# Designs tried in a protein design run: peptides against a protein of PDB entry 6KZJ. Part 16

Target 1, 71 residues: chain A of PDB entry 6KZJ
Amino acid sequence: SPDLLSEVSEMKQDLIKMTAILTTDVSDKAGSIKVKELVKAAEEEPGEPFEIVERVKEDLEKVNEILRSGT

## One batch from the design tools (peptide; made by RFdiffusion4, then SolubleMPNN)

Design b1_p12_6_s4 (from b1_p12_6, 6 letters changed)
Fold by OpenDDE base, seed 4:
Structure b1_p12_6_s4 (fold): chain B 71 residues (1-71), chain A 12 residues (1-12)
Amino acid sequence: as target 1 above (71 residues)
Amino acid sequence: SELKKKLRELLK
């Protein structure tokens, strides 16, 4: 369904935005954050939209773990 | 994923 595809696409975009926010929050440890590179990496993930969203979600969880641990 | 790898590098 086109509606389902749109919904999944929006969810992916939201996860990408959250990733950008998390990375910018810790930007003092890195140079200029290339959000475009993160978006590109997410868009290049193979699989169905749902699988892509799940991978992005997993990646965000890993980001959260890094932020909490400071590693 | 490549995204995870890139994020890890940015957060070092």
Scores: peptide ipSAE 0.026, ipTM 0.490, DockQ to the pose 0.047
Fold by OpenDDE base, seed 5:
Structure b1_p12_6_s4 (fold): chain B 71 residues (1-71), chain A 12 residues (1-12)
Amino acid sequence: as target 1 above (71 residues)
Amino acid sequence: SELKKKLRELLK
């Protein structure tokens, strides 16, 4: 349904944004939170949050591709 | 889960 597709698309976009933030330079700033602080938090929890975000992002992209292309 | 918390706040 269009409502479900819109919700999935929104989730995909949020996950892409999270990935972009995690890969930014430590000298950069994002929103009200310094990227340096996010990097520190990522090092405190090695791999788990980033790996989860990447996995879900990839799955949502696959779903989107199937729906868009019919493959 | 502190990272997830901060990321969620950033995306609000």
Scores: peptide ipSAE 0.025, ipTM 0.474, DockQ to the pose 0.092
Fold by OpenDDE base, seed 1:
Structure b1_p12_6_s4 (fold): chain B 71 residues (1-71), chain A 12 residues (1-12)
Amino acid sequence: as target 1 above (71 residues)
Amino acid sequence: SELKKKLRELLK
């Protein structure tokens, strides 16, 4: 349905934003995302938060394509 | 890991 596709698209957009925060920004500008905590966590376990975001983003992109194309 | 769990919760 178009509503479900829109929801998935919004989730994808949020994941892209989180990826940007984890890789390029250390400023807590996202409000709901505790950037400071993510930075600290990334220093303790380098790459893990970013890798999780990227994997989920890729999965949502696949879902989006299936919903949009019907295949 | 605990970090992985917290991140998954954040992404819900």
Scores: peptide ipSAE 0.021, ipTM 0.437, DockQ to the pose 0.079
Fold by OpenDDE base, seed 2:
Structure b1_p12_6_s4 (fold): chain B 71 residues (1-71), chain A 12 residues (1-12)
Amino acid sequence: as target 1 above (71 residues)
Amino acid sequence: SELKKKLRELLK
């Protein structure tokens, strides 16, 4: 339903924003990749809403691991 | 995913 799609889309956007915050420090030093580009890439992800959210979740988990371990 | 790919590049 359109309501469910809207809710999932909002959740995806929130996760994308979290990703952006976590990557700001490295983004400032990254010459070719910006946080805005990550957002665009996320919006272009194919698949059903659940699959998209799961991919974003997985990406956030990986970011967290890297930040926690330093590698 | 494309996001994952770009994120890996960003974090190098």
Scores: peptide ipSAE 0.029, ipTM 0.490, DockQ to the pose 0.051

Design b1_p12_7_s1
Fold by OpenDDE base, seed 3:
Structure b1_p12_7_s1 (fold): chain B 71 residues (1-71), chain A 12 residues (1-12)
Amino acid sequence: as target 1 above (71 residues)
Amino acid sequence: LGKLLALEEKLK
């Protein structure tokens, strides 16, 4: 359904925005930690908010692919 | 979808 695909895409975009907020917020609190380092750190610990957002984003992309393919 | 929902709950 095009409506479902639109909703999933919107949710994905929100997760991207949240990822950006998390990286900037952590950067402000952690001083000189580069955004790239935050991404790397988030890859190590699956329980941290940034890591969760990235994983959810990936899962939403998979859902979108399934809905689009009809399989 | 179950894993997706679980992760969404962890974000809250």
Scores: peptide ipSAE 0.030, ipTM 0.562, DockQ to the pose 0.078
Fold by OpenDDE base, seed 5:
Structure b1_p12_7_s1 (fold): chain B 71 residues (1-71), chain A 12 residues (1-12)
Amino acid sequence: as target 1 above (71 residues)
Amino acid sequence: LGKLLALEEKLK
């Protein structure tokens, strides 16, 4: 339904924003660490907040696609 | 896919 698609889309957007905040915060603390390295580090550490956010983001994208396609 | 459908239901 349109309402579900809107809700999922908003959640996805919020997760993107959270990801940006997390990477910025970690980058500020890490100093010389590049964003790419932060992403790689998060992927290696599934318990880190960034990696958790990315998993949820991916799931929401899949949900949105299913809802949109009517599958 | 099953986990994804479960997630969808939780979002309703």
Scores: peptide ipSAE 0.034, ipTM 0.563, DockQ to the pose 0.042
Fold by OpenDDE base, seed 4:
Structure b1_p12_7_s1 (fold): chain B 71 residues (1-71), chain A 12 residues (1-12)
Amino acid sequence: as target 1 above (71 residues)
Amino acid sequence: LGKLLALEEKLK
């Protein structure tokens, strides 16, 4: 449905933003952003971008194993 | 991988 596509698109945008934060060096000061607070907040809810990124990472690892083994 | 494929099917 169009509503589902809109929701997924919004989720994707949030994932990109969260990924940018999570991949920053902890010593790099990104303005007023409290990196550790954002990371922790993202871990608290299973539906938040951080949790989704971790699930996608696991799936990509499985894809990599399949491609590597040639099966 | 299964959950990713399930999401893909829901988007169709």
Scores: peptide ipSAE 0.030, ipTM 0.535, DockQ to the pose 0.080
Fold by OpenDDE base, seed 2:
Structure b1_p12_7_s1 (fold): chain B 71 residues (1-71), chain A 12 residues (1-12)
Amino acid sequence: as target 1 above (71 residues)
Amino acid sequence: LGKLLALEEKLK
């Protein structure tokens, strides 16, 4: 339904925001990690929060495509 | 997708 599609789209947007929080450049502090380094760390540890958010985001994209094509 | 559906099921 269009209401369910809108709900999934909002969830996707929230996950994008969560990704932005996890990849925030905090270079104002010693020992901060750059976005590129955070991505690499998440790749090495698939259970890290950033990598989990990225996978859920990808799954939400798939759900969105299914809902769009079904209407 | 299966993992996402399982998580959503647990949140109900």
Scores: peptide ipSAE 0.026, ipTM 0.551, DockQ to the pose 0.042

Design b1_p12_7_s4
Fold by OpenDDE base, seed 3:
Structure b1_p12_7_s4 (fold): chain B 71 residues (1-71), chain A 12 residues (1-12)
Amino acid sequence: as target 1 above (71 residues)
Amino acid sequence: LGKLLALEKKLK
C-alpha cells in the first residue's frame, strides 16, 4: 500500500541518517542532523532505525567474537 | 563500521 511504502521510505531515510552519525565524524556531515531528537525517538520504540542499527552492530560483534574464540 | 557504511551506500 502507498501508506506502508511511504512509512518504509521514511524508516530507510532515518536509518541512513543514524548510520552516518555512527560511522562518520559528527563535526562534518552529521552536524546538520538533530542527533538528540533521533535518539529520543529510538528510545520510545525498539523498532526505530537507531535501535535496529545498534542491535545489529552488537549482534555482529558477538558473532565475530564467537567465531574467533570457538566458544 | 566499514561494512555499515557500505550498507548505507547500498540503501541509497
Scores: peptide ipSAE 0.027, ipTM 0.558, DockQ to the pose 0.077
Fold by OpenDDE base, seed 2:
Structure b1_p12_7_s4 (fold): chain B 71 residues (1-71), chain A 12 residues (1-12)
Amino acid sequence: as target 1 above (71 residues)
Amino acid sequence: LGKLLALEKKLK
């Protein structure tokens, strides 16, 4: 339904925002992890929050495509 | 969809 498509799209947008928070450039502060290091850490530990968010974002994109196509 | 739900459950 169009309402379900809108709900999925909002969830995707929220996950994009969560990804932005996890990948914020904080290199100006001591002890901060760079975006590149966060990506590397998520690759080594596939259960880490950043990697989970990326996979959920990808899955929501797939759901969105299914809902848009109607097939 | 089952995988999506499992990942969202793990995220929380």
Scores: peptide ipSAE 0.027, ipTM 0.568, DockQ to the pose 0.086
Fold by OpenDDE base, seed 4:
Structure b1_p12_7_s4 (fold): chain B 71 residues (1-71), chain A 12 residues (1-12)
Amino acid sequence: as target 1 above (71 residues)
Amino acid sequence: LGKLLALEKKLK
């Protein structure tokens, strides 16, 4: 349905925003982005894009450690 | 982090 497509599109957009937050240096003054508000909104509901991005980040860090330790 | 950024680019 059109409603489902809109929901998926919104989820994708939120995922991109959360990725940007998690990959930026905390010292980088992200201009107009209300980082605190976006993080809070993404943590309110389980399974939101923020949680997905955090899991992916953690998995990538684990892979990086394995590669560095194994070589 | 580079791979995560690459994923972001694929979603755009």
Scores: peptide ipSAE 0.028, ipTM 0.570, DockQ to the pose 0.082
Fold by OpenDDE base, seed 1:
Structure b1_p12_7_s4 (fold): chain B 71 residues (1-71), chain A 12 residues (1-12)
Amino acid sequence: as target 1 above (71 residues)
Amino acid sequence: LGKLLALEKKLK
């Protein structure tokens, strides 16, 4: 469905934006009101890109820990 | 993003 595809595509774009916020040095973005607003809005809605990215980061950290322990 | 891209392909 084109309507569902558009919704998923918008979610992907938002996920990429949130990933950029969480993976860049927070010092560069700390003064941006727009960034803080996006983070707050994403935290208020369960399953939004911010929460998804945080879960992915947690899982990647676990994988990294396992790999370090095996080295 | 791989899972999301797969989902987009399925919705087309």
Scores: peptide ipSAE 0.045, ipTM 0.619, DockQ to the pose 0.156

## One batch from the design tools (peptide; made by RFdiffusion4, then SolubleMPNN)

Design b2_p13_1_s1 (from b2_p13_1, 6 letters changed)
Fold by OpenDDE base, seed 1:
Structure b2_p13_1_s1 (fold): chain B 71 residues (1-71), chain A 13 residues (1-13)
Amino acid sequence: as target 1 above (71 residues)
Amino acid sequence: DLVMRILRLLLAL
């Protein structure tokens, strides 16, 4: 359905933006007020792209640790 | 829940 495709496309764009923010080198310049505001706004809403990316990252890190340790 | 989160990330790639 066109409405579902639009929703998925919008979600994709939001996730790409948040991924870029989280993967950009925490170089001291990530301190743009706009980025901080966007991150803060995303943290306030459950299920927003920031929270999704962070939760997936944490889960993948746990999986990686298990695989590397062999435990 | 994890599967759905991963699927959403895959769509963003």
Scores: peptide ipSAE 0.060, ipTM 0.548, DockQ to the pose 0.126
Fold by OpenDDE base, seed 3:
Structure b2_p13_1_s1 (fold): chain B 71 residues (1-71), chain A 13 residues (1-13)
Amino acid sequence: as target 1 above (71 residues)
Amino acid sequence: DLVMRILRLLLAL
């Protein structure tokens, strides 16, 4: 539904904002991370709503593999 | 390492 796609797009934007805040705190400890550049790249290449959903799905699968591998 | 990898993925969404 178009409402669902809009909701997913909004959720992505919120996640990017939250991640930017979290990474600023982590970057101070983890070394020089160009957080601002990464955020801009994520915002400039969202694609169509379907592409956003598929990318989120792919990234969640990657996170799951990382968690299961313990690395 | 895990946290940083997750954060990079989130930024790449």
Scores: peptide ipSAE 0.091, ipTM 0.591, DockQ to the pose 0.200
Fold by OpenDDE base, seed 4:
Structure b2_p13_1_s1 (fold): chain B 71 residues (1-71), chain A 13 residues (1-13)
Amino acid sequence: as target 1 above (71 residues)
Amino acid sequence: DLVMRILRLLLAL
C-alpha cells in the first residue's frame, strides 16, 4: 500500500540519519569513509519504492542475524 | 567490529 511504502521510506531516512551521526562520532578511528557521499548516495538511491523496501528489508535481516550471532 | 558491520549495512540502505 502507498502508506506502507511511505512509512518504510521514512524509516530508511531515519536509519541514514542515525548512521551519519554514529559514523561522525566514530570516524576518528574508522578509516577514510566518505560518510557524506555515502549518505547522499543512499538518499538518492535509484529504484521504485518497492525495490527500496526490499533492499531495506534485506539489510535489516542481515543486521538481525549479526546481532543474534554476537559476532 | 559489530558496530562497524552494522554501520556498513545502514550506509548500504
Scores: peptide ipSAE 0.090, ipTM 0.595, DockQ to the pose 0.192; fails the geometry check
Fold by OpenDDE base, seed 2:
Structure b2_p13_1_s1 (fold): chain B 71 residues (1-71), chain A 13 residues (1-13)
Amino acid sequence: as target 1 above (71 residues)
Amino acid sequence: DLVMRILRLLLAL
């Protein structure tokens, strides 16, 4: 439904904002991460709501693999 | 390293 797709789009935007804050906090200590560039790259090609859902699914699978392997 | 890898993935969403 349009409502569900809008909710997914909002979640993506929230994740981008939260990640930007977290990476900024880490970057202030590490001094090497171009957080602003990463945020711009994330906003450049958001895609249609369906494409966002598929991308979220793929990234969650990658996160799961990382957490499972510990690497 | 693990945390940074996860954060990069989140930014790529």
Scores: peptide ipSAE 0.091, ipTM 0.593, DockQ to the pose 0.202

Design b2_p13_1_s2 (from b2_p13_1, 5 letters changed)
Fold by OpenDDE base, seed 2:
Structure b2_p13_1_s2 (fold): chain B 71 residues (1-71), chain A 13 residues (1-13)
Amino acid sequence: as target 1 above (71 residues)
Amino acid sequence: DLVFEILKRVLAL
């Protein structure tokens, strides 16, 4: 639904803002942490909020199948 | 997506 997608989009925006604050603060104080590498690695998993939700759902379904089967 | 990477780590996926 559009309401769910708007909520996911808002959550994503908030997480991006919080992450930016945390990573920049750490990068300024700790010269040894490669924040740029984390950002570049994360760009290999692009997607709009809907696509991200679908990927997470798929991963959770895989975990659930493993737990259900006991294998 | 950095948010997606964080989510994967938090969920231990």
Scores: peptide ipSAE 0.048, ipTM 0.558, DockQ to the pose 0.110
Fold by OpenDDE base, seed 3:
Structure b2_p13_1_s2 (fold): chain B 71 residues (1-71), chain A 13 residues (1-13)
Amino acid sequence: as target 1 above (71 residues)
Amino acid sequence: DLVFEILKRVLAL
């Protein structure tokens, strides 16, 4: 469905934007009001792009820990 | 970090 494809494309674009914020050295922009506002807004709604990226990151960190420990 | 590099690749960034 073209409507579904449009919705998915919009979601992907939002996800990319949030990922760019998270993968950048947030320490340099931690003082930026705009970045802080975007992060807070994304955290208020479960399932928003920020929440999804953070969940994926957490899962990858868990996998890395398992591989590193050998258990 | 390695986690971020993997994440970027998974998301095709």
Scores: peptide ipSAE 0.041, ipTM 0.549, DockQ to the pose 0.128
Fold by OpenDDE base, seed 5:
Structure b2_p13_1_s2 (fold): chain B 71 residues (1-71), chain A 13 residues (1-13)
Amino acid sequence: as target 1 above (71 residues)
Amino acid sequence: DLVFEILKRVLAL
């Protein structure tokens, strides 16, 4: 369904935006932390907000691929 | 963790 695909894509985009907000917020507090370091730190902490967002984002991307390909 | 709680609410987790 094209409507369902569009909805999933919108949710995915929202998660990407949230990820960007989390990285910028942490960077602002830490002063000089590089984005790559923030990503690594989040990936090492499976319970942290950034990692949760990334997992859900990945799941939505998989759903999007299934809906788009029909398989 | 405030950020964690906000995120859960936004994602409806």
Scores: peptide ipSAE 0.037, ipTM 0.528, DockQ to the pose 0.073
Fold by OpenDDE base, seed 4:
Structure b2_p13_1_s2 (fold): chain B 71 residues (1-71), chain A 13 residues (1-13)
Amino acid sequence: as target 1 above (71 residues)
Amino acid sequence: DLVFEILKRVLAL
């Protein structure tokens, strides 16, 4: 359904925005020097908000692909 | 963690 695809895409975009907020938050806390390390650490930590956002984003992408292709 | 709790609510986890 085009409506479902639009909703999924919107949710995915929201998750991208949340990811950006998390990355900026960690950059503000630690300074710009170690931002990449902190992002990587957050991504590697299964329970951390960044990893959760990325997992959900990935799931939404999979849903989007299924809705577009039917497979 | 506040950010974690906010995300759980937003994601309905």
Scores: peptide ipSAE 0.038, ipTM 0.531, DockQ to the pose 0.074

Design b2_p13_1_s3 (from b2_p13_1, 7 letters changed)
Fold by OpenDDE base, seed 5:
Structure b2_p13_1_s3 (fold): chain B 71 residues (1-71), chain A 13 residues (1-13)
Amino acid sequence: as target 1 above (71 residues)
Amino acid sequence: DLVMRMLELLLAL
């Protein structure tokens, strides 16, 4: 469905933006305890970049199933 | 680790 592809595309864009923020913070604070806290928070909090990654993976799997059923 | 996993996923898309 075009709607599912649009949803995945939007989520990918959001993921790229949040990943850029996280990588910048990691570079500025490399080796800091604050980096480990940021990574842990991103893994545990709903709606954080980790949750977006998991949703994107799930949506891509759905797209793959649709394509496989049509081929 | 999370940042690296996210980057790996982005490269796979």
Scores: peptide ipSAE 0.047, ipTM 0.555, DockQ to the pose 0.081
Fold by OpenDDE base, seed 3:
Structure b2_p13_1_s3 (fold): chain B 71 residues (1-71), chain A 13 residues (1-13)
Amino acid sequence: as target 1 above (71 residues)
Amino acid sequence: DLVMRMLELLLAL
């Protein structure tokens, strides 16, 4: 639905913003990362609404696995 | 490492 797409898009934007904040601290120590360029690339990722939603679910599940493993 | 992996996932969305 259009409401679901809007919610997923907003969630993705929030995650991008959070990642940008986190990468600023790590980039100063681990090497210069152009966070702004990466954010733009993430926002421009192609896909139909259903495919985007499914990829978001898959990626969140992968993140959960990483967090659970402590890696 | 975790942040980099999360970033890679975001770019794959």
Scores: peptide ipSAE 0.062, ipTM 0.577, DockQ to the pose 0.246
Fold by OpenDDE base, seed 1:
Structure b2_p13_1_s3 (fold): chain B 71 residues (1-71), chain A 13 residues (1-13)
Amino acid sequence: as target 1 above (71 residues)
Amino acid sequence: DLVMRMLELLLAL
């Protein structure tokens, strides 16, 4: 169904947008992205892609701090 | 789960 294909494409695009925000230093207010709305959709259940990317980002940040400080 | 919802939509095509 073309309507279902459009819905899947929209969901994929939203996931890409969320990932870009969480993996780069771009502003949460950039573009037409409603971050707060996407968060509500992606935090319905534990282990959603948004939450996974947040955890990965946090871990990479910790690694970066260790490498930068030398401790 | 967002991925699961997407997969469900794919199966419905």
Scores: peptide ipSAE 0.029, ipTM 0.514, DockQ to the pose 0.079
Fold by OpenDDE base, seed 2:
Structure b2_p13_1_s3 (fold): chain B 71 residues (1-71), chain A 13 residues (1-13)
Amino acid sequence: as target 1 above (71 residues)
Amino acid sequence: DLVMRMLELLLAL
């Protein structure tokens, strides 16, 4: 239903915002380290907050597609 | 905690 799709979309947007916050926080602390390199490192680091957020984001996208096709 | 809350919401759908 449209209500469920809206709820999932809102959660996805919140996860995107969290990813941005984590990226900027790491960048501020890392000094001269490239943000792009830090993002890749975070994605490759199991259990790190960035990786968790990205996995959840992907799951939310999958759920959104399922709901869109089923409603 | 925020991520876990979002996961809980996801599982409730």
Scores: peptide ipSAE 0.049, ipTM 0.538, DockQ to the pose 0.071

Design b2_p13_1_s4 (from b2_p13_1, 5 letters changed)
Fold by OpenDDE base, seed 3:
Structure b2_p13_1_s4 (fold): chain B 71 residues (1-71), chain A 13 residues (1-13)
Amino acid sequence: as target 1 above (71 residues)
Amino acid sequence: DLVMEILKLVLAL
């Protein structure tokens, strides 16, 4: 429903904001991570609500694989 | 590094 899609979008935005704040200090240590660029990319290309959900699903699967592998 | 990979994923959402 549109309410659920809106909620997911808002949660994504909140997570991006929180992460941006927390990662500003570690950006220099990130090496391959350009925090500002990644945040901007996330804001500019969110996609439609369904596409956002699919990207979240994909990224959660990647996190799961990382956790399972112990890397 | 696990933390770095997670951060990359979060920022890419």
Scores: peptide ipSAE 0.084, ipTM 0.617, DockQ to the pose 0.195
Fold by OpenDDE base, seed 5:
Structure b2_p13_1_s4 (fold): chain B 71 residues (1-71), chain A 13 residues (1-13)
Amino acid sequence: as target 1 above (71 residues)
Amino acid sequence: DLVMEILKLVLAL
């Protein structure tokens, strides 16, 4: 339903924002380390906050697609 | 890890 799609979309957006906060916070603390390398490093660490957020974000995107397409 | 704990709490809501 449109209402359920709106709820899922809001949840997805919140998780995207959390991901951005995590990457920027790590970048600020790491100094001159490039953001792209920090993202790759976080993706290689299962169970770390960044990867958890990304996994949930991806799951919400899948739910959104199912609700929009019916598949 | 404070960040990990906060994230777990948020995801549990």
Scores: peptide ipSAE 0.038, ipTM 0.522, DockQ to the pose 0.068
Fold by OpenDDE base, seed 4:
Structure b2_p13_1_s4 (fold): chain B 71 residues (1-71), chain A 13 residues (1-13)
Amino acid sequence: as target 1 above (71 residues)
Amino acid sequence: DLVMEILKLVLAL
């Protein structure tokens, strides 16, 4: 259903927005620490908010593919 | 639950 695809796409976009918020907030507090270093650290730490957001984003991408393809 | 709090934030966006 196009409605479900739209909903999943919106959820994915929301997760992207959250990722941006997390990275910018951490960057503002980090001072001289590189943004890319902080992102990598968050990705390597299971259970950290960034890791969770990225995992859920990935899952939503998979759901979108399933709904779009019918598989 | 951190996951639950994140999901709540997603729903609020």
Scores: peptide ipSAE 0.061, ipTM 0.551, DockQ to the pose 0.075
Fold by OpenDDE base, seed 1:
Structure b2_p13_1_s4 (fold): chain B 71 residues (1-71), chain A 13 residues (1-13)
Amino acid sequence: as target 1 above (71 residues)
Amino acid sequence: DLVMEILKLVLAL
């Protein structure tokens, strides 16, 4: 339905925004109250984009470690 | 909402 498509599109956009926050240099964002507030708000809600991105990021880090070590 | 949780998971893959 068009309502579902709109909801999915909004969710995708939120994921992109949270990814941008989490993948940039933390030193550039550490002083931003707005970023901290957004991260906190997303973390307070189970299944929100922040939590999803963090899980994916952790998995990618594990893959990277395996590739670098060869084991 | 179960459907939204599934969609979130799929979009994260």
Scores: peptide ipSAE 0.043, ipTM 0.526, DockQ to the pose 0.075

Design b2_p13_2_s1 (from b2_p13_2, 6 letters changed)
Fold by OpenDDE base, seed 4:
Structure b2_p13_2_s1 (fold): chain B 71 residues (1-71), chain A 13 residues (1-13)
Amino acid sequence: as target 1 above (71 residues)
Amino acid sequence: SLVMDILKLLLAL
């Protein structure tokens, strides 16, 4: 349905934003925190953005395989 | 399909 497509589009937008936060170099305004430290911290804590992104990617891969198999 | 294209883009993040 169009509602499902809108929901997936919103999810994409959120994931892009989270990826930008986790993977881009810290700006001059963001302080001395390294990207490596951000990724490591997000990976270590359950429910943090990095872990959520990885779970979503895993689920989307499963959905992709199901849809591809049905085509 | 549009859905499959969106899923592929999400997986590329």
Scores: peptide ipSAE 0.062, ipTM 0.583, DockQ to the pose 0.072
Fold by OpenDDE base, seed 5:
Formats: structure tokens, C-alpha cells, sequence
Structure b2_p13_2_s1 (fold): chain B 71 residues (1-71), chain A 13 residues (1-13)
């Protein structure tokens, strides 16, 4: 489904964004504008970055199960 | 599939 693929693509971007925040050493990259932008975007979403990552991961797992089952 | 491979990689993060 094109709608499902679009949703998965959006979720992928969100997951990558949040993962980058969690895995980056913010102390080493405190001067990185790109990292700061990602952090700000994450803080605008409901919940902390880790909670957002977990929600997206759970949704992707559901999609994965649907695709594997063919339903 | 490509989609499945991408999902597996994302879930492994």
C-alpha cells in the first residue's frame, strides 16, 4: 500500500532522528548545529527522545509482522 | 524484500 509505505518512511526518519540524539555524545558535538536541531525537534514531540524511539520501534515492529504474515 | 530489510535494520538500532 502506498499509504503504508509513506507512513513507514516517515517513521523511519523519526526513528533515525531520535536514535541519533540518543547515541551521539552531546558533549563532543555540543557545537553541532545539526545535532541541536534534531534535539529541538525531539523535544517538541510528546515524551522524551527515548520514549519516542520506543513508540516508533513498536509501530515498525507491528508493520513488520503484517508484512511477514502477508496480511 | 527491501522494506523488510530496512525494518529489521531499524529494529536492531
Amino acid sequence: as target 1 above (71 residues)
Amino acid sequence: SLVMDILKLLLAL
Scores: peptide ipSAE 0.060, ipTM 0.586, DockQ to the pose 0.070
Fold by OpenDDE base, seed 1:
Parts: sequence; structure tokens; C-alpha cells
Structure b2_p13_2_s1 (fold): chain B 71 residues (1-71), chain A 13 residues (1-13)
Amino acid sequence: as target 1 above (71 residues)
Amino acid sequence: SLVMDILKLLLAL
């Protein structure tokens, strides 16, 4: 249905935004109030895109460590 | 929601 497709599209867009926040260079001052507000809003609801991206990032980090160690 | 569950499942593949 069009309502379901719209909801999925919005969630995909939110995932992209959260990915951009989480992949920012650690040297970039992520201390913007706007970034904090987006993070807070995404954390207040369990299963929101921010939480999903955080889990994916953690899993990719583990994979990277395994590949780098060769074990 | 069902949509969120589907997205989570797809990302876990």
C-alpha cells in the first residue's frame, strides 16, 4: 500500500541520516545541538534507526578486527 | 512495528 511504502521510505531516509552522524570523523566536533537532538530522539524509541545503525556499526567493527588480526 | 521488524531482519541478513 502507498502508506506502507511511504513509511519504509521515511525509515530508509532516517537510516541514511543516522549513518552520516555515526560515520563522521572523530575529529569532527559532533557537538552540534542539532546532532544531539537527533540522537536523543532516535534513542528514546527502542528499535529506531539510530539503534539499528549502532548495532550494525558494532558488528562491522568486530568483523574488521577479525580481518585485521588474521584470526 | 511490522515495518521496523522487517528492516531489522533485512539488515541482519
Scores: peptide ipSAE 0.038, ipTM 0.507, DockQ to the pose 0.061
Fold by OpenDDE base, seed 3:
Structure b2_p13_2_s1 (fold): chain B 71 residues (1-71), chain A 13 residues (1-13)
Amino acid sequence: as target 1 above (71 residues)
Amino acid sequence: SLVMDILKLLLAL
């Protein structure tokens, strides 16, 4: 449905943003993110971007299995 | 499908 596609698309964009903050190199190192530090901090704090990504990924895996099986 | 492709991309992040 269009509502589902919109919701998934919004979720995808949010997850990409969170992943970029935690895992990618940025241009102009003045405000550069310490990736290792952020990943560590995100694992320690529930609700931080890394943990959110992992929880959503796990839930989407379940949804994917349901959609592929048709049951 | 589009939905399945999006799910695959999300799982690859």
Scores: peptide ipSAE 0.060, ipTM 0.580, DockQ to the pose 0.074

